# Ledger of designs, part 223: peptides against a protein of PDB entry 3NZW

Target 1, 212 residues: chain A of PDB entry 3NZW
Amino acid sequence: TTTLAFRFQGGIIVAVDSRATAGNWVASQTVKKVIEINPFLLGTMAGGAADCQFWETWLGSQCRLHELREKERISVAAASKILSNLVYQYKGAGLSMGTMICGYTRKEGPTIYYVDSDGTRLKGDIFCVGSGQTFAYGVLDSNYKWDLSVEDALYLGKRSILAAAHRDAYSGGSVNLYHVTEDGWIYHGNHDVGELFWKVKEEEGSFNNVIG
Target 2, 222 residues: chain B of PDB entry 3NZW
Amino acid sequence: QFNPYGDNGGTILGIAGEDFAVLAGDTRNITDYSINSRYEPKVFDCGDNIVMSANGFAADGDALVKRFKNSVKWYHFDHNDKKLSINSAARNIQHLLYGKRFFPYYVHTIIAGLDEDGKGAVYSFDPVGSYEREQCRAGGAAASLIMPFLDNQVNFKNQYEPGTNGKVKKPLKYLSVEEVIKLVRDSFTSATERHIQVGDGLEILIVTKDGVRKEFYELKRD

## One batch from the design tools (peptide; made by RFdiffusion4, then SolubleMPNN)

Design b2_p25_8_s4 (from b2_p25_8, 13 letters changed)
Fold by OpenDDE base, seed 3:
Structure b2_p25_8_s4 (fold): chain B 212 residues (1-212), chain C 222 residues (1-222), chain A 25 residues (1-25)
Amino acid sequence: as target 1 above (212 residues)
Amino acid sequence: as target 2 above (222 residues)
Amino acid sequence: MQLSSYTGAFAVREVGNFLDPSILK
């Protein structure tokens, strides 16, 4: 798995691969590793698919309850704290979760929190999470600027996941790409890694380790 | 080491068509190398045009299916006999599975039906309740043999248009019910030849807007 | 015990590892 999120002048880019594995078995190439919690809030999945899917869906319910009770959308800080508190209660029980909670509120602006099942909760501008994270960081860190255009930022997210998919055997399938703004998240499509690879190779003249 | 689980073998397969879905399973039940039954159905009509199979440890599978059927019943009681949608069924099954997260049901679960638009739907679950809607899925003993075949024959993976030098992929299209049934039969006949835990009989449940139809075919009894 | 080991042939779906803090700077 490779997931990433980063803040820039245009909001947040979220990009993830879609491969799930069970040991050496490719269980799926089409897993949705972004959970759309609400129109303004995204969660990403790394670790156990069931743990992430179940508890992030649960988180969505908690966020909705907050909205109903408080007549206001939940903050990214509060949403991530709810999840963090939950996993803390299960600490030592064997949950496997590495998540990013990404959203844009008027109060907070574009915000990313990392939350994992070890109890870590971090606010930050750039996170890559998963077995392919180091490969993604290599591309992302080399090209990241706060002043990226939306187009360039989207490409950078996609390109970083592609790099990870190329090098990490546990990452692949497709790239799901999101742009988060104050108006909510925008889905920017599913990009098959195989097709994307050849396109990028041709256009960039990159991936020269592959002949064909 | 304490092992509360058995493995009763068998294989299941779901394929979604345009306006139908199929869920198939062999009827062999085995423990170790001993055939317990040559006809033990493991694919069930659960009502509301939803078919379900939980393959692996049969005791766990039966328990899960029973719980789901009960859930359907209670859903009707609580919601004025409203039909349970396939997506809601999937969510319900997730909760059933994840409710035993720390002592999981030892099963691969597949359900099939029609979505709210009348399109064929197949959902697959891991033992702890992660689920995904897919066009096809194999589960059980011979899943590793069948799934690559389905990738090739249902999703047309690694197939290209003739004369294009491998540059143009074969376009995706829905398969007819006859084509799907043929693929299912070919899958199970092939699996039976190579896996001792698959055989005896093949039961196919076909879900359409008109309801659930069952077909049965003999497999090798070796 | 990892769930994958516990479930034997019926392995759970996994979507990779967590953040490596060592690369956070």
Scores: peptide ipSAE 0.231, ipTM 0.814, DockQ to the pose 0.055
Fold by OpenDDE base, seed 1:
Structure b2_p25_8_s4 (fold): chain B 212 residues (1-212), chain C 222 residues (1-222), chain A 25 residues (1-25)
Amino acid sequence: as target 1 above (212 residues)
Amino acid sequence: as target 2 above (222 residues)
Amino acid sequence: MQLSSYTGAFAVREVGNFLDPSILK
């Protein structure tokens, strides 16, 4: 798995692969590793698919309850804290979760929190999470700047996942791409890694380790 | 150390068509190298045009299917006999599975039916309740043998248009019910030849807007 | 029972690892 999120002048980019594994078995190439918590919040999945899918969906329900009770959208800080508190209650029980909670509120601006089942909760500008994270960081860190255009930022997110999918055997399938703004998240499509690879190779002259 | 789980073998297979879905399973039940039964059905009509199979440890599978059937009944009681949609069924099954997250059902679960638009739908679950909608899925003992075959024949993986030097993929299209049934039969026939836990009989449940149809075919009894 | 004990067709679906603290910025 490779998931990433980063803040820039235009909001947040979230990009993820879609491969799930069971040991050496490719269980699926089409897993949705972004959970749409609500129109303004995204959660990413790493670790156990069931743990992430179940509890991030549960988180969505908690966020909706907050909205109904408080008559305002929940903050990214509060949403991530709810999840963090939940996983902390299960600490030692064997949950496997590495998640990013991403959103844009007027109060906070574009905001990313990393939350994992070890009890870690971190606020940051750039996170790559998964077995392919180091490969994604290699591309992302080399090209990141705050002043990226939306188009360039989307491409950078997609390109970073592609690099990870190329090198990490546990990553692949397709790239799902999101842009988060104050008005909510926008889905920017599913990009098959096989097709994307050859397109990028041709356009950039990259991936010269592969002949074709 | 005590192992609460057994493995009763078998294989299941789901394929979604345009306006139908198929869920198939062999009828062999085995423990280790001993055949317990040559006809023990493992694919069930659960009502509301939903078919279900939970393959692996048969005791867990049966328990899960029974719980889901009960869930369907209660859904009708609570919602004025409203039909349970396939997507809602999938969510319900997730909760059943994840409710035993720390002592899981030792099964691979597949359900098949029609979505709210009348399109074929197949959902697959891991033992703890992660799920996704797919066009096809194999589960059980011979899943590793069949799934690559389905990738090729249903999703047309690694197939290209002739004369394009491998640059144009074969376009995706829905298979007819006849094509799907043939594919299922070929899959199980092939699996039976190479896996001792698959054989004896093949039961296929076909879901259409008109209801659930059942077909049975003999497999090798080796 | 640990999820890691599951193997083959009955294994749980996994979607990678956590953040590596050594590469935190």
Scores: peptide ipSAE 0.229, ipTM 0.818, DockQ to the pose 0.055
Fold by OpenDDE base, seed 4:
Structure b2_p25_8_s4 (fold): chain B 212 residues (1-212), chain C 222 residues (1-222), chain A 25 residues (1-25)
Amino acid sequence: as target 1 above (212 residues)
Amino acid sequence: as target 2 above (222 residues)
Amino acid sequence: MQLSSYTGAFAVREVGNFLDPSILK
C-alpha cells in the first residue's frame, strides 16, 4: 500500500494505490483505500483493511451525529480525535490502522491528521503512509512546493504513487486521486498503473530502468 | 494446544452479469485427507434474492449464514417486510464478521444478487469483515487456481484487440448467463483436477429478477 | 488466534504499513 496526502496553496491532494495483499497473494487490485467519510472529509487506509474500513465508516456515523447535534460540520481536528480516542481504547488489542483524515473547513483551512493504532495522532503538511511510503516521499519531497498549481499538485500526487507502485510489490493496481477544497472533495479518477506507467515513461523520458 | 478452527476445504465462485449474478460452490466436505461428504451444499438462498456462501471452516460458515438469515428475518420485522438490498446485506455481514474481530469466523464469504438498479452484484469478504463489490471472485481452497483464470476470462486481463500491437485493450463487456455458467464449470472441473479438496459436485445458484435458480453438475469423485 | 496469509478462506486483506516516525522532519 501507498497512500499520501499533502497541503498546498490550492487545498489538499490525496492519492492512493488500490492493491490489497494477503502475504504474497494479490487479494485485489481495485480496493478503495479512500473512505469518503462525508462530502468534506476523506479517510485513507493502511494496515488491516477491515479495521480501517470498519472504524472509518463508524467515524462517518460519529461525524454525522456531530452535524445533527451542533448544526455545523465537524472539524478535521475533532474527527481525527474521535478516531484517535477510539483506537487508543483498543491499544494492545491488535488493531492495525494507519490513517489520514483530510478535510478543509473554514475554521481550520486545509488540514491533514495522521492517526494510527499505536496511538499516534499528528497534524502535518505532508504524509506518505504504507509499505511504499519511502518511494512516494522520494518523488514527493523532491518536487513539492506550497505554490504548486492544482494541476501540478494532482500530477505530483499521482506521480508519487506511480513511483511507489513501480518499486513496492505491495502497491499497484490503480491510482485514486482526490482534490480537497473548502467546498469538499473532488474525485479525479482512477488511473490504471499499467497504462499510466507507459504514458509517464514516454512523456517524461523517465523509468529508464525499464525497456519499452 | 487446542486449535478451535478446522478446514473443510471446498471452493466457491461468484460472477456478476449485467442483469444476473451467479454464486457457485463444490459440494465436497473434507477434513485433512478424508472426505466427510460428497454432497454438502455450501451455497444458500437467504431470501430477498440474496445468495450466500461462507467457505472454509464449515462450522463457522454455517453459523454465519444462520446469523445472516436471522438478520434478514428481523429486518423484515423491523421494516414492514421491506426487501433487504444487496448493499445493505453486505454492510450487515461486515458487522457480523467484525463483531468477532478477535476470534474471527474462519471463512471467506461471498454473496451475490442484484443491486438496486437490477445489475448483477457480487460482494466478497475477508474473515474479519472487509468487503468489496467485484465482478468476480473465487474463494476457498482452489481460489489461487481459479482467480487468475477469472481475471483473464471475465475481466479480460492481458487481452488486446487484434492488430493493435498491444496498444488497445480488449473492451470490457458483460457475459451472458450461458457464458458465465460455462466459465464456472470450466473453473471447477479444472480446479478438481489439481486440488484434492475440490470435487464431487458443483451447485450453481443463478439470481435474476425472477428469483433464484439452481443447477447441479457432477464433478470428479476422486 | 492469528489468521494465516493463505490465499484461501483464511487470508486477511492487508493494505501496508504505518508511518515511519523517523522520516517526520
Scores: peptide ipSAE 0.232, ipTM 0.814, DockQ to the pose 0.053
Fold by OpenDDE base, seed 2:
Structure b2_p25_8_s4 (fold): chain B 212 residues (1-212), chain C 222 residues (1-222), chain A 25 residues (1-25)
Amino acid sequence: as target 1 above (212 residues)
Amino acid sequence: as target 2 above (222 residues)
Amino acid sequence: MQLSSYTGAFAVREVGNFLDPSILK
């Protein structure tokens, strides 16, 4: 798995691969590793698929309850804290979760929190999470700038996941791409890694370790 | 060391068509190297045009299916006999599975039916309740043998248009019920040849807007 | 008990590991 999120002048880019594994078995090439918690909040999945899917869906319910009770959308900080508190209660029970909670509220602006099952909760501008994270960081860190255009940022997210998919055996399938703004998240499509690889190779003259 | 789980073998397979879905399973039940039964159905009509199979440890599978069937009944009681949608069923099953997260049901679960738009739907679950809607899924003992075949024949993976030098992929299209049944039969006949835990009989449940139809085919009994 | 110890042939779906804390420095 490779998931990433980063803040830039245009909001947040979230990009993830779609491969799930069970040991050496490729369980799926089409897993949705971004959970759309609500129109303004995204969660990413790394670790146990069930743990992430179950608890991030649960988180969505908690966020909705907050909205109903407080008559305002929950903050990204509060949403991530709810999840963090939950996993902390299960500390030692064997949950496996590495998640990024991404959203845009008027009060906070574009916000990313990393939350994992070890109880870590971190606010940051750039996170790559998963077995392919180092590959993604290699591309992302090399090209990241706050002032990226939306188009360039989207491409950078996509390209970083592609790099990870190329080098990490546990990452692949497709790239799901999101742009988070104040108005909510926008889905920017599913990009098959096979097709994307050849396109990028041709356009960039990259991936020269593979002879086309 | 105490192992609370058994393995009763078998294989299941779901394929979604345009306006139908199929869920198939062999009827062999084994323990270790002994055949317990040559005809033990493991694919069930759960009502509301939903078919379900939980393959692996049969005791766990049966328990899960029973719980789901009960859930369907309660849903009707609580919601004035409203039909349970396939997506809601999937969510319910997730909760059933994840409710035992720390002592999981030792099963691979697949359900099939029609979505709210009348399109074929197949949902697959891991033992602890992660789920995904897919066009096809194999589960159980011979899943590793069948799934690559389904990738090729249902999703047309690694197929290209002739004369394009591999540049144009074969377009995705829905398969007819006859084509799907043929694929299912071919899958199980092939699996039976290569896996000792698969054989004896094949039961296929076909879900359409008109209800659930069952078909049975003999498999090799060796 | 780690979930991996239970499932044997019926492995749970995994979507990778957590953030390496060393990368956060």
Scores: peptide ipSAE 0.223, ipTM 0.816, DockQ to the pose 0.059

## One batch from the design tools (peptide; made by RFdiffusion4, then SolubleMPNN)

Design b2_p26_1_s1 (from b2_p26_1, 11 letters changed)
Fold by OpenDDE base, seed 2:
Structure b2_p26_1_s1 (fold): chain B 212 residues (1-212), chain C 222 residues (1-222), chain A 26 residues (1-26)
Amino acid sequence: as target 1 above (212 residues)
Amino acid sequence: as target 2 above (222 residues)
Amino acid sequence: KVRGKSVRELYEEAQEVAKKSAEFIP
């Protein structure tokens, strides 16, 4: 798995691969590792698929309850805290979760929280999470700037996941790409890694370890 | 070491068509190297045009299917006989599976039906309740043999348009019910030849807007 | 590195829990 999210002048980019594995077996190439909690809030999936899918869906319900009670959208801070508190209650039970909660509220602006099953909750500007995270960081950190255009930011997210998919055997399938703004998240499509690889190789002259 | 789980073998396969879905399973039930039964159905009509199979440890599979069938009944009572949608069924099954997160049902679960738009739908589950809607899925003993075949024949993986030097992929298209049945039969026939836990009989449930149809085919009994 | 547990690992853990639970059955 490789997931990433980063803040920039245009909001948040979220990019993830779509491979699921069971040991050495590729269980799926089409897993949705972004959970659309609501139109304004995204969760990412790393670790146990069931743990992430179940509890992030549950989180969506809690966020909806907040909106009904308070007549306002929940903050990203509060949403991430709900999840963090929950997983902390299960500490030692064997949950496996590495999640990012991403959203944009008027009060907070673009916001990313990392939440894992160890009880860690971190606010930050850039996170890569999963077995391929180091490969993604290699590309992302080298090219990241706050002032990226939306187009360049989208490309950087996509390109970082592609790098991880190329080097990490546990990452691959496709890149799912999101842009989060004040108006909500925008899905920027599913990009097959095979097609994307050849396109990028040709356009950039990169991936020269593969003789095409 | 004490193992609370058995393995009853077998294989299941789901394929979604345009306006239909198919869920198939062999009828062999085994323990270790002993055949317990040559005809033990493992694909079930659960009502509301939903078919279900939970393959692996048969005791767990039967328990899960029974719980889901009960859930369907309760849904009708609570919602004035409203038809349970396939997506809602998937969510319900997730809760059933995840409710035993720390002592899971030792099964690979697949359901098939029609979505709210009348399109074929197949959902697959891991033992603890993660689920995905897919065009096709194989589960059980011979899943590793069948799934690559389905990738090629249903999803047209690694197929390219002639004359394009491998640059243009074969376009995705829905298969007819006849084509799907043929693929299912070929898959199970091939699996039976290479896997001792697959054989005896093949039961196929076909879901359409008109209901659930069952077909049965003999497999090798060796 | 949050590595997802394989289904196999989950089953192994569940088996260990089940074994421990069985030991508490008087």
Scores: peptide ipSAE 0.030, ipTM 0.768, DockQ to the pose 0.042
Fold by OpenDDE base, seed 4:
Formats: structure tokens, sequence, C-alpha cells
Structure b2_p26_1_s1 (fold): chain B 212 residues (1-212), chain C 222 residues (1-222), chain A 26 residues (1-26)
């Protein structure tokens, strides 16, 4: 798995691969590693698929309950705290989760929290999470600027996942790409890694380690 | 070392069509190298036009299917005989599986039916309840043999339009029920040739708007 | 990596967790 999220002048980019593995077996190439919690809030999945899917879906329900009770959308801070508190209660039970809670509220602006099953909760501007995270960071950190255009930011997110998919055997399938703004998240499509690889190679003159 | 799980072998396969879905399974039940039964159905009509199979340890599979069937009954009771949708069924099954997260059902679960738009739907589950909707999924002993075949024949992976020098992928299209049944039969016959835990019989449940139809085919009895 | 675990892996993990605390990480 490779997931990433970063803040920039235009909001948040979230990009994830779609491969699931069971040992050496590719279990799926089409896993949705972004959970759309609500129109303004996204959760990402790394680690155990069931743990992430179950609890982030549960989180969605909690966020909806908050909205109903408080007549206001839940903050990214509060949503991430709910999840963090939950996983902390299961500390040592064997949950495997590496998640990012990404959203945009008027109060907070664009916000990213990293939450994992060890009980870590971190607010930050850039996170890559998963077995391919180091490969993604290599590309992302090298090209990241706060002042990126939306187009460039989307491309950078996509390109970083592509790099990870290329080098990490446990990442691949496709890139799912999101842009989060004050008006909510926008899905920017599913990009097959195979097709994307050849396109990027041709356009950039990159990936010269592959003769094609 | 105490192993609470058995392995009863077998293989299951789901494929979604445009307005139908199929869920198929062999009827062999095995323990180690001993055939327990040559005809033990493992694909079930659960009502509301939902078919289900949980393949792996048969005791766990049977328990899970029974729990789901009970869930369907309760749903009808609580909701004035409202039909359970396939997506709601999937969510329910997730909760059943994840409820035993720390002592999982030792099964690969697949359900098939029609979505709310009348389109074929297949959902697959890991042992602890992660799930996704897919066009096709193989599970069980010969899943590793069948799934690549399905990738090629259902999802047209690695197929290109002739004359395009590999630049244009073969377009995705729905398969007819006849084509799907043929693929299922070919998959199981092929699997039977190479895997000792697959054979004896093939039961196919076909879900359409008109209900569930069952077909049976003989496999090798070796 | 959303790592799907095999039933066997899940079982082994469940057993390990059961030995320590009733926690299973897939």
Amino acid sequence: as target 1 above (212 residues)
Amino acid sequence: as target 2 above (222 residues)
Amino acid sequence: KVRGKSVRELYEEAQEVAKKSAEFIP
C-alpha cells in the first residue's frame, strides 16, 4: 500500500494505490483505500483492510451523529480524535491501521491528521503511509511546494503514487486521486498504473530503467 | 499444537453480468486427502434474491450462512418484509465477520445478486470482513488458478485490440449468461485437473430478476 | 498496503493474539 496526503495553497491532495496483497498473492487490484466519510472528510487505509474499513465506516457514523446532534459538521480534529481514541482502546489487541483523516472545515481550513493503531495522532502538512511510503516521499518531497497549482499538485500526488507502485511490489493497480477544498472533496478519477506508467515515461522521459 | 480450524477444500466463483449474477461452487468436501463427500453443496439461496457461499472451513462457513439467513429473517421482521438489498447484505455480513475479528471465521465469503438498479453484483469478503464489489472473484483452494483466468476472460486483462500495436485495450463488455456459464464450467474443469480439493460436482446458482436458478454439472470424480 | 491476509495468516495471528491479548492485526 501507498497512501499520501499533502496540504498546499489549493487545499489537500489525497492519492492512493489500489492493490491489496495476502503474502505474495495479489488479492485485489481495485481496493478503495479512500473512504468517503462525508462530502468534506476523507479517510485513507493502510494496514489491515478489515480494520480500516470497519472502523473508518464506524467513524463515518459517529461523524453523522455529531452533525445531527450539534447541527454542525464535525471538525477534522474531532473526527481524528474519535478514531484515535477508539484505536487506543484496542491498543495491544492487534488492530493494524495507518490512516489519514483529511478534510476542510471553515474553522480549521485544510487539515490532515495521521492516526495509527499504536495510538499515534499527528497533525501535519505531508504524510505518506504504507509499505511504499518511502518511495512516495522521494518524489513528493523533491517536488513539493506550498504554492503548487491545483493541476501540478494533482499530478504530483499521482506521480508520487506511481513511483511507489513502480518500486513497491505491494503497491499498484491504480491511482485514486482526490482534491479536498472548502466546498468538499472532488474525485479526480482512477488511473491505471500500467497506462499511467507508459504515459508518464513518454511525457517526462523518466523511468529509463525500463526499456519499452 | 491445537488448530481450531479445518480445511474442507473446494472452490467458489462469482461473476456479475449486466442483469444477472452467478455464484458457483464445487460439491467436493475433503479433509486432508480424504474425500468426505462428493456432493455437499456450499452455495445457498438465502432469500431476497441473494446467494451466498463461505468457503474454507465448512463448519465456519455453515455457521456464517446460518447467521446471515437469520439476519435476513430479522430484517424482514423489523422492516415489514422489506427486501434486503445486496449492499445492505454485504454490510451485515461484514459485521458478522468482524464480530469475530479475534477468532475469525476461516472462510472466504462471496455473495451474488442484483443491485438496486437491477445490475449484477458480486461481493467478496476476507475472513475478518473487509469487502468489495467486483465483477468476478474466485475463492477457495483453486482460487489462485482460476482468478488469473477470470482477469483475462471477464476483465479482459492483457487483451488488446488487433491492429493497435498493443496501444488500445480490449473494451470492457458484459458477458451473456451463456458465456458466463461456459467460463464457470471451464474454470472448474480446469481447476479439477490440477487441484485435488476440487471436483465431483459443480453447482451454479444464477440470479436474475425472475429469481434464482440452479444448474448442476458433473466434474471428475478422481 | 491494505494487506489482505490469508485465512491462515489471520488464524495464526489470532492465535498469537489469543496467547498475548485478544487482539488480531491483519
Scores: peptide ipSAE 0.037, ipTM 0.766, DockQ to the pose 0.105; fails the geometry check
Fold by OpenDDE base, seed 1:
Structure b2_p26_1_s1 (fold): chain B 212 residues (1-212), chain C 222 residues (1-222), chain A 26 residues (1-26)
Amino acid sequence: as target 1 above (212 residues)
Amino acid sequence: as target 2 above (222 residues)
Amino acid sequence: KVRGKSVRELYEEAQEVAKKSAEFIP
């Protein structure tokens, strides 16, 4: 798995691969590793797919309850804290989760929290999470700047996941892209890694280790 | 095998002065060899002129600090907003830690503040709640590198007056705030050079009778 | 150095407890 999220002048880019593995077996190439918690909040999944899907969905319910009670959308900080508290309660139970909670509230602006099953909760501007995270960081960190255009930021997210998919055997399938703004998240499509690879190779002159 | 503990690295140190105390920590959060964050504060103002850090597994540290902060609130409710003394805080933290004796918080905890006489105080805790008041303590990844240095520079261990052929020990004296800050900075800069889990930034909380002051210094980022 | 038991020892003890607890899948 390779997931990433980063903040920039235009909000948040979230990009993920779609491969699921069971050992050396590719179980799926089409897993949705972004969970749409609500129209304004995204969760990413790494680790146990069931754990992430179940609890991030549960989180969505908790967020909705908050909205109903408080008549205000929950903050990204609070949402991530709910999840963090939950997984902390299950400490020792064997949950496997590496998640990013991404959202945009008027109060907080664009916000990213990393939350994992160990109970770690971190606020940050850039996170790559998964077995391919180091490959993604290599591309992302090299090209990241706050002042990226939305177009360039989307491309950078996509390109970073592509790099990870190329080098990490546990990552691949497709790239799912999201742009999170004040008005909510926008889905920017599913990009098959195979097609994307050749396109990028041709356009950039990159991936010269592959003869094609 | 499921491991309920992570190790987020980092280092903390506390030094008590005459009428102040300092608690400092780096801001690096790391897992194995991967830097998770270059700025994740781990030293906190908990109210009542008590600063606290629980270094080790960050999740446990955060949980412990949160519980202590809640304890402070409850103390105020129960005792008509009475200020929690540093010694009482230490006892409370002991109970928090020992309450998980069989599944410990994976942290080295240090608190700093002023005692009831207005003197600087540093308390250090093991993971299960044993505590001691000390003049200085280092904790975390580079504690083994820093602690001997603190022993030498704060407690003047193995220092002798010149010309006495090692027969007269250097007298104990309190360090000034400036001297302590310098010592803290030197300690962390040195630790950063020799330990991969220490770096990025240094936050220093200084407790005086006037409250808690925070200072930030950059450390090496690689 | 942890007073009394080392952090490592406490960690190992906690790991043993955690292993036993993992049998309790809530």
Scores: peptide ipSAE 0.031, ipTM 0.617, DockQ to the pose 0.032; fails the geometry check
Fold by OpenDDE base, seed 3:
Structure b2_p26_1_s1 (fold): chain B 212 residues (1-212), chain C 222 residues (1-222), chain A 26 residues (1-26)
Amino acid sequence: as target 1 above (212 residues)
Amino acid sequence: as target 2 above (222 residues)
Amino acid sequence: KVRGKSVRELYEEAQEVAKKSAEFIP
């Protein structure tokens, strides 16, 4: 798995691969590793698929309950804290989760929290999470600027996942791409890694280790 | 060393069509190298046009299916006989599976039916309740043999238009029910030849707007 | 105890099996 999220002048980019594995078996190439909690809030999944799906869906329910009770959308801070508190209660039970909670509220603006099953909760501007995270960071960190255009930011997210998909055997399938703005998240499509690879190679003259 | 789980073998296969879905399974039940039964159905009509199979440890599979059937009954009771949608069924099954997260049902679960738009739907589950809607899925003993075949024949992976020098992929299209049945039969006949835990009989449940129909085919009884 | 194993041992074994068989998103 490779997931990433980063803040920039235009909001948040979230990009994830879609491969799931069971040992050496590729279980799926089409897993949705972004959970759309609400129109303004996204969760990402790495680790145990069931753990992430179950608890992030549960989180969505808690967020909705908050909205109903308080008549206001839950903050990204509060949402991430709910999840963090939950996984902390299960500490040592064997949950496997590496998640990013990404969203926008009027109070907070665009916000990213990292939450994992070890009980870590971090606010930050850039996170890559998963077995391919180091490969993604290699591309992302080298090209990241706060002042990226939306187009460039989207491309950078996509390109970083592609790099990870190329080098990490546990990452691949496709890139799902999101842009989170003040108006909510926007889905920017599913990009098959195979097709994307050749396109990028041709356009950039990159991936020269592969003869095409 | 005691293993709380058995493995009863078998294989299941789901394929979604445009306005239908198919869930098929062999009828062989085995423990180790001993055939327990040559006809033990493992694909079930659960009502509301939902068919289900949980392949792996048969005791767990049966328990899960029974629990789901009970859940359907309770759903009807609580919601004035409202039909359970396939997506809601999937969510329910997730909860059933994840409820035993720390002592899982040792099964690969597949359900098939029609979505709310009348389109064929197949959902697959891991033992602990992660799930995905897919166009096709194989589960069980011969899944590793069948799944690549399905990728090729359902999703047209690695197929290209002739004369294009491999540059144009074969376009995706829905398969007819006849094509799907043929594909299922070919899959299971092939699997039976190469896997000892698959064979004896093939039961296919076809879900359409008109309900669930069942077809049976003999497999090799080796 | 089930067949000489404690419930704890059964859970641990079950978890191991689940990890091997479950879909994993690393």
Scores: peptide ipSAE 0.066, ipTM 0.764, DockQ to the pose 0.071; fails the geometry check

